# Peptides against a protein of PDB entry 6TME, part 251

Target 1, 324 residues: chain A of PDB entry 6TME
Amino acid sequence: NRLKRAYIALQAWKKAFYSDPFNTAANWVGPDVCSYKGVFCAPALDDPSVLVVAGIDLNHADIAGYLPPELGLLTDVALFHVNSNRFCGVIPKSLSKLTLMYEFDVSNNRFVGPFPTVALSWPSLKFLDIRYNDFEGKLPPEIFDKDLDAIFLNNNRFESTIPETIGKSTASVVTFAHNKFSGCIPKTIGQMKNLNEIVFIGNNLSGCLPNEIGSLNNVTVFDASSNGFVGSLPSTLSGLANVEQMDFSYNKFTGFVTDNICKLPKLSNFTFSYNFFNGEAQSCVPGSSQEKQFDDTSNCLQNRPNQKSAKECLPVVSRPVDCS
Target 2, 324 residues: chain A of PDB entry 6TME as posed
Amino acid sequence: NRLKRAYIALQAWKKAFYSDPFNTAANWVGPDVCSYKGVFCAPALDDPSVLVVAGIDLNHADIFGYLPPELGLLTDVALFHVNSNRFCGVIPKSLSKLTLMYEFDVSNNRFVGPFPTVALSWPSLKFLDIRYNDFEGKLPPEIFDKDLDAIFLNNNRFESTIPETIGKSTASVVTFAHNKFSGCIPKTIGQMKNLNEIVFIGNNLSGCLPNEIGSLNNVTVFDASSNGFVGSLPSTLSGLANVEQMDFSYNKFTGFVTDNICKLPKLSNFTFSYNFFNGEAQSCVPGSSQEKQFDDTSNCLQNRPNQKSAKECLPVVSRPVDCS

## One batch from the design tools (peptide; made by RFdiffusion4, then SolubleMPNN)

Design b2_p24_6_s2 (from b2_p24_6, 15 letters changed)
Fold by OpenDDE base, seed 5:
Structure b2_p24_6_s2 (fold): chain B 324 residues (1-324), chain A 24 residues (1-24)
Amino acid sequence: as target 1 above (324 residues)
Amino acid sequence: SMEDLKKGEELFKEAEEKRKKIKE
């Protein structure tokens, strides 16, 4: 019975394919769904004597089509990986029936519409990858209330502030890059206890960096490049004891880049180019260390190459934003 | 199940590798 439902779902999906250039679904014929390419069966959790469809892997199949509502019949699916296809439309609400969903990867497709709120309904979800799509609108605050290990949102059309609930996230990796997020980074960011990597690249974020960033002791990658951040770098960044890669390039930062930042013990790459910094410690100078790479290009630094003109610097440097 | 978890990890790794290739 479960496999019959799966058959209905998979056949409906096959019918929803507009193009299958690698003939991935060529063997999707007959009731033996467990033999289907990209379909993986496992013993049911409630009855180990029964085989069920537990996983879908259609990664990099270049399939064009959409996700039909009949996919909601795949109630035993825990792994759904369909990245690098050309699926379009919206994520069906019927997927709420997939209560065992553990990993959901629809990245690198052509999905549209608002954030797929159906993902919030999955109680056991640990991995969510919706990057490289055309999702738009506001990010629901509730996403960070979930016990996710990773949240990939980058390369979409999300347009909102970052929810303050971000501090509740247990994710080790979060990507916001290449969206239209605006406003300030919430002060609650410092409460992300498991955070290792966070990427804000290429948004419309602005304001001062919150001091609470310095509380992110487990962060290895912090990239806030290509935004509209202003003010000085928080002195509390000296608390990033495990940061390896840090990028603040292409912002409107001012002030002095301190030794406390450049001497971070695990720092391997620190890029602060294309800002309005008017000073840097000797430890921040490119070439000052063999173990660390720095880029101070296109700032307002004296006696450094490739800096902005005085004409460009003066209006900004003379009017520093007070972040206090 | 352990097998499901293993499969998930493998799929994730594959996805990341492919994504890296696309970016290059």
Scores: peptide ipSAE 0.019, ipTM 0.558, DockQ to the pose 0.096
Fold by OpenDDE base, seed 1:
Structure b2_p24_6_s2 (fold): chain B 324 residues (1-324), chain A 24 residues (1-24)
Amino acid sequence: as target 1 above (324 residues)
Amino acid sequence: SMEDLKKGEELFKEAEEKRKKIKE
């Protein structure tokens, strides 16, 4: 009996709660699991006459506890949303049995350990949100082989390089922000055919930006701020026909910011502050457009306010990194 | 399902808002 298995799982989970400030699980009593707060039932896909637990929504419940292995008994769950709680520990491997998993949101919790590789076992997964946790270690390259619409990894402890498999991703939104990623952005990034938004904020990324970024025709948001990128901005960035928000601030970029970048047709905000740029086109000057916002603060620009001192600029500008 | 889409869309919006805050 599927509902009986669900009952066992949910009772085990209730027992795994350390704190339930809103008494969310107060009605988690008895065999009628479909009446449980945050539990949603639907007809089974394989037998419409059978009612199964198809979804969990415990978002914003502030529950402290862990995910017990018995959750693997929820084999019919397609939606698992438990964000904004205080769940700790690791994601149970037993969740591999949830083969219908479509959306998995464990964001804003206290999960630890390596990337939850169990997520890679779900063949139908479309949405993965593990942001705002304490996941650590390397990102598995296989994550980008998944047919995901969105990948939220930000605000964790992931380290090492971004896998070259990123180019295989079909995701429209990918966030790497506020991790410990290092190395270069892979050149394969230009192959992300469905990409709309990508965020690299606040990592240890370095090297030159790959020219292939200019192939991201559908990108509307590109944020690479607060890293260690060097060299000039790729001339191919002129190909970003749909970019609206672009941020390269707080890096070590040098060279000239060109008209071709600042005149991008959909560009609304371009921030390139806190770098070592030594020139900019007139179209890049803040206030030059009513429709576009620019920030050129704290560069090595001549005849602009709020720039770095010559002492700070000369050592860097005199030794430009060649990205060719 | 339509409900799935709705939940997904809401999550995307929340993500956008959080990303904006991160930039600030």
Scores: peptide ipSAE 0.019, ipTM 0.564, DockQ to the pose 0.079
Fold by OpenDDE base, seed 4:
Structure b2_p24_6_s2 (fold): chain B 324 residues (1-324), chain A 24 residues (1-24)
Amino acid sequence: as target 1 above (324 residues)
Amino acid sequence: SMEDLKKGEELFKEAEEKRKKIKE
């Protein structure tokens, strides 16, 4: 009996709770698991006459505990949403048995360990949110081989380089922000045909921006702020026909911010502050447009307020990085 | 949430339709 297995799993999970401040699992008593708060049942795919646990929603329950291996008995679960809790430990490998997994949200918890590779085993996974945890180590390249709509990785402890397989991703939203990623953005980024939003904020990324970024025709948000990027902005950025929000602040960029970038047709906010730009087009000047907001603070611009001193600028500006 | 339940039901329907197409 599938519901019996679910009962075993859910009771094991209840026992794994250290704290349930909202008494979310207070009604997790008895065999009628479909009545459990946060447990949702639906007809099974293979037999519509059989009711199975199809979804878990424990979002914002502030539950402290861990995920026991018995959760692998929830083989019919397609939606697993447990964000904004205090779950700790690792994601159990036994979850590989949840072959119908479609949306997996464990964000804003206290999970640790390497990337949960069990997520790669789910053939139908479309949504992966593991942000705001303590996951560490390398990002497996295979993550981008998955047909995911969204990949949320931000606010973790991931390190190493961004895999070149990123270009294979069909995701519309990808976040890398607030990790420890290093190296260059792969040139394959331009192959992300469905990309709308990508965020690199607050990593240790470096090198030149790849020219291939300009191929991201569908991107509306591009944030590469708070990294170690160098060189000039690629001229190919003029190809970002749909970009609305663009942030390159807090890097080591040099050169001239061109008119072609600042006149992007859908650009609403462009922040390039806290770099070493030594020139900007008139169209890039804050206040030059009513429709666009610019921030050129703390660069090496002449005749602009709040710029770096000549002493700070000269060593960097005089030694431009060749990105060719 | 009720919304999640609806999504789950839709997913199951889609999966069933896909299976039917594969069998055809």
Scores: peptide ipSAE 0.017, ipTM 0.547, DockQ to the pose 0.070
Fold by OpenDDE base, seed 3:
Structure b2_p24_6_s2 (fold): chain B 324 residues (1-324), chain A 24 residues (1-24)
Amino acid sequence: as target 1 above (324 residues)
Amino acid sequence: SMEDLKKGEELFKEAEEKRKKIKE
């Protein structure tokens, strides 16, 4: 019965293919679905004597098509990896029936519509990759209530503010890059106890950086480049004891870049170019260290090369935003 | 790129290992 349902689902999916350049589904014929290319079977969890479809791997197949509702019949699937295809449309709500979903990767496709809220219905989900699509609208706050190891959202069309629930996330890796997020980074960010890598690149984020960023003791990568952040860098950034890669470039930051930041013990690369900083400590100067790389290009620094003109600097530097 | 996070790559590797186990 389970394999029969899987057969129905997979045949419906094959019918939903517009193009299969590598003939991946060429052998998707007959009832023996476990022999299908990209389909993997395993013993059922509830009955080891029964074989079920447990995984799909169609990565890099360049398949054009859509996900039909019949995929909801694949109720035993725990691994769904279909990245680097040309699938379009929306993620079917019928996938809510896939209660064993553990890893969901639909990255690098042409999916559209709002955030696929069906992903929130999966109680055991650990890995979510929806990057490089055309998902739009608000990010549901509930995403951060999930016990996810990683959340990849980059290169989509998400908008509005980052939910305050971010502090509840147990994820080690979170990417927001190349979306349309706006507003401030929530102060609750400091509560992300397992965070190692976070990327905000290329959004419309603004305001002051919250002091609570300094509580992220396990962070190794922090990239907030290409946004609209203002004010001075928080002094609490000295608490980032494990940060290796830090990027604040292409913002509207002002003030002084301190020794306490540039002397962070694990810091390898610190980019703060294309801002309005009016001073830096000697430890921040490019070339001052053999172990650390700095970029101070296009700021308002005195006696440094490749800085902004006085005409560009004066209006901003003379009116610094007070983040206190 | 900075978007190709090391931790993410590790998770992909783990996923591949899980898939191999399913094939066994």
Scores: peptide ipSAE 0.018, ipTM 0.594, DockQ to the pose 0.071

Design b2_p24_6_s3 (from b2_p24_6, 17 letters changed)
Fold by OpenDDE base, seed 2:
Structure b2_p24_6_s3 (fold): chain B 324 residues (1-324), chain A 24 residues (1-24)
Amino acid sequence: as target 1 above (324 residues)
Amino acid sequence: SMEDIERGKKLFEKAEERRKKILE
């Protein structure tokens, strides 16, 4: 009996709660699991006459506890949303039995350990949100082989380089922000055909930006701020026909910011402050447009306010990195 | 960050719509 298995799983989970401030699980009593708060039932896909637990929604319940292995008995669950709680520990490997998993959101919790590779075992997964946790280690390359609509990885402890398989991703939104990623952005990034938003904020990324970024025709948000990027901005950025928000601030970029970038047709905000740019086109000057906002603060620009001193600029500007 | 959350908002809304269709 599927509901009996669900009962076992949910009761095990209730026992794994350390704190339930809103008494969310107060009604988790008895065999009628479909009446449990945050538990949603639907007809089984293989037998519409059978009712099964198809979804869990415990978002914003502020529950402290862990995920017990018995959750693997919830084999009919397609939606698992438990964000904004205080769950700790690791994601159980037993969740591999949830072969119908479609959306998995464990964001804003206290999960630890390596990337939850069990997520890679779900053949139909479309949405993965593990942001705002304490996941660590390397990002498995296989994550980008999955047909995901979105990949939220920000605010964790991931390290190492971004896998070259990123180009295989069909995701429209990818966030790497506020981790410990290092190395260069892979050249394969230009192959992300469905990409709308990508965020690299606050990592240890370095090197030159790949020219292939200019192939991201559908990107509306590109944020690479607060890293260690060097060299000039690729001229191919003129190909970003749909970019609206672009941020390269707090890096070590040099060279000239060109008209071709600042005149992008959909560009609304372009921030390139806190770098070592030594020139900019007139179209890049803050206040030059009513339709676009620019920030050129703290560069090495002549005849502009709030720039770095010659002492700070000369050592860097005189030794530009060649990205060719 | 709050910005990151906001950027994902549209997708979350879509997820909720899917949830309603499947579960309700």
Scores: peptide ipSAE 0.018, ipTM 0.599, DockQ to the pose 0.073; fails the geometry check
Fold by OpenDDE base, seed 5:
Structure b2_p24_6_s3 (fold): chain B 324 residues (1-324), chain A 24 residues (1-24)
Amino acid sequence: as target 1 above (324 residues)
Amino acid sequence: SMEDIERGKKLFEKAEERRKKILE
């Protein structure tokens, strides 16, 4: 009996709660699991006459505890949303049995360990949110082989290079922000055909930006701020026909910020502050447009306010990195 | 920087809104 299995799973989970400040699980009593707060039932896909647990929503419940292996008994769950809790430990491998998993959101918790590779086992997964946790180690290249609409990895402890397989991703939104990713952005990034938003904020990424970024025709948000990127901005960035928000601040970029970038047709906000740019086109100057906002603060620009000192600029500007 | 963190949060919020629209 599917509901019986669900009962076992949910009772095991309740037992795994250390704290339930809002008494979310107070009504988790008895065999009628479909009446449980945060538990949603629906007709089974294989038999519409059978009711099964299809979804869990415990978002913002501030529950402290862990995910017990018995959760693997919830084999009919397609939606698992437990963000903004205080769950700790690892994601159970037993969740591999949840073959209908469509949306998995464990964000804003206290999960630890390596990337939850169990997520890779779900054939129908479309949404993966593991942000704001303490996941660590390498990002599996296989994550980008998944047909995901969104991949949220930000605010973790991932420590690796970004896999070359990123170009295979069909996701519209990908966040890497606030991890410990290192190395270069793969050239394959330009192959992300559905990408709208990508965020690299606050990592240890370095090297030159690949020219292939300019192939991201559908990108509306591109944020590579707070990294260690060097060299000039690729001229191919002129190809970002739909970019609205672009941020390259807090890097080590050099060279000239060109008209071709600042005159992008959909550009609303372009921040390139806290770099070592030694020139900018007039179209890049803050205040030059009413429709566009620019920030050129703390560069090596002449005749602009709030720039770095010559002492700071000279050593870097005089030794530009050749990205060719 | 703190500024970058705040900007990031805003972007993440926007991403959530986008997600909602996509999944509706």
Scores: peptide ipSAE 0.023, ipTM 0.566, DockQ to the pose 0.035
Fold by OpenDDE base, seed 3:
Structure b2_p24_6_s3 (fold): chain B 324 residues (1-324), chain A 24 residues (1-24)
Amino acid sequence: as target 1 above (324 residues)
Amino acid sequence: SMEDIERGKKLFEKAEERRKKILE
């Protein structure tokens, strides 16, 4: 009996709660699991006459505890949302049995360890949110082989390079922000055909931006701020026909910010502050447009306010990195 | 089920809202 298995799983989970401040699991008593708070039942896909646990939603329950292996008995679960709790430990490998997993959100918890590779075993996964945890180590390249709509990885402890397989991703939104990623952005990034928003904020990324970024014609948000990027902005950025928000601030960029970038047709906000740019087109000057906002603060620009001193600029500007 | 899909869509939309806050 599927509901019996669900009962075993849910009771094991309740036992794994260290704290339930809102008494979310107070009604988790008895065999009628479909009445449990945060548990949602639906007809089974293989037999509409059978009711199964299809979803878990414990978002914002502030529950402290861990995920016991018995959760693997919830084989019919397609939606698993437990964000904004205080769950700790690792994601159980037993969750590989949840072959119908469609959306998995464990964000804003206390999970640790390597990337939860069990997520890679789910053939129908479309949404993965593991942000605001303490996951660490390398990002498996296989994550981008998944047909995901969104990938949220921000605010973890991931390190190493971004896999070249990123170009295979069909995700519209990808966040790498606030990790420890290093190396260059892969050139394959330009192959992300469905990409709308990508965020690299606050990593240890370096090198030149790949020219292939300009191929991201569907991108509306591109944020590469707070990294170690060098060189000039690629001229191919003129190809970002739909970009609205672009941020390159807090890097080590040099060179000239061109009209072709600042005159992008959908550009509403372009921040390139805290770099070492030594020139900008008139169209890039803050206040030059009523429709566009620019920030050129703390560069090496002449005749602009709030720029770096010559002493700070000269060592960097005199040794520009050639990305060609 | 269609109901599950609809529920998933709503949850996804909520996630998108949170994403927007992060980007601000």
Scores: peptide ipSAE 0.023, ipTM 0.603, DockQ to the pose 0.123; fails the geometry check
Fold by OpenDDE base, seed 1:
Structure b2_p24_6_s3 (fold): chain B 324 residues (1-324), chain A 24 residues (1-24)
Amino acid sequence: as target 1 above (324 residues)
Amino acid sequence: SMEDIERGKKLFEKAEERRKKILE
């Protein structure tokens, strides 16, 4: 039966533990898996009279170990949350059998290898959190074909370009931060119809920001800091009617920061420090507003404190990148 | 299921604190 399969899976997993500091699996004894700490049962979707393992929550258990292939026997699991542990190895391909997977959180572990493509096999997946691991390689473009509410990829070892399929994403929150992504932000980004928060912090992204960013009407957080972006800020950024937090710091931007950007109606914080901007509107000056916080530090602005030297500015400002 | 969704929401909320640290 289903619970027997679950028992086999959970016992295999317990055996795969190298360390269980809080003795989380201490009561993982016997056939009554529904009583196991961190194991949650519910009526099966196909037969309400049958009890099945529907969820795993081992968050913050500091467990060291790996995920054995027997976890594929947990075919009724819809929620798998094991963040903040010390699990290592790869995500088993056998998890493809978990066709009811709804939320998958393996964040803050020691997983390695390429993107866990098994996650793409789950038809009902809505939440994917694989951040704070050691996943590497290219991001499969198919990830953005999934009907996900949130995609957390930050703090890994992903490289190559961001797929152009990003525009197909229905996610409200996407994080790319602290990886090794390179290339330009795809122009298709403007097609992300449900996007509220997107973070590109600390990658190797470059080129000009696409004008299509201005189409992100629902975005409240846009952070592109600590990259290699060049050129001027797109004038279309005036279209970000709901943006509250915006950060372009630590790039190689040039040009003039306009009123249309700094006067955005919902803008609370706008950081454009550590670039090569050579002008800013009065509305962009720190202290110009009580409702808005600006940082223009370390640019090429005249009559502003804490700016770069002429020696540093001249080579860059005199050779502006034309993004048109 | 409705139960799974409800449980999922609770678990999702537990991750929000870490999310905030990245986004802010």
Scores: peptide ipSAE 0.023, ipTM 0.620, DockQ to the pose 0.116

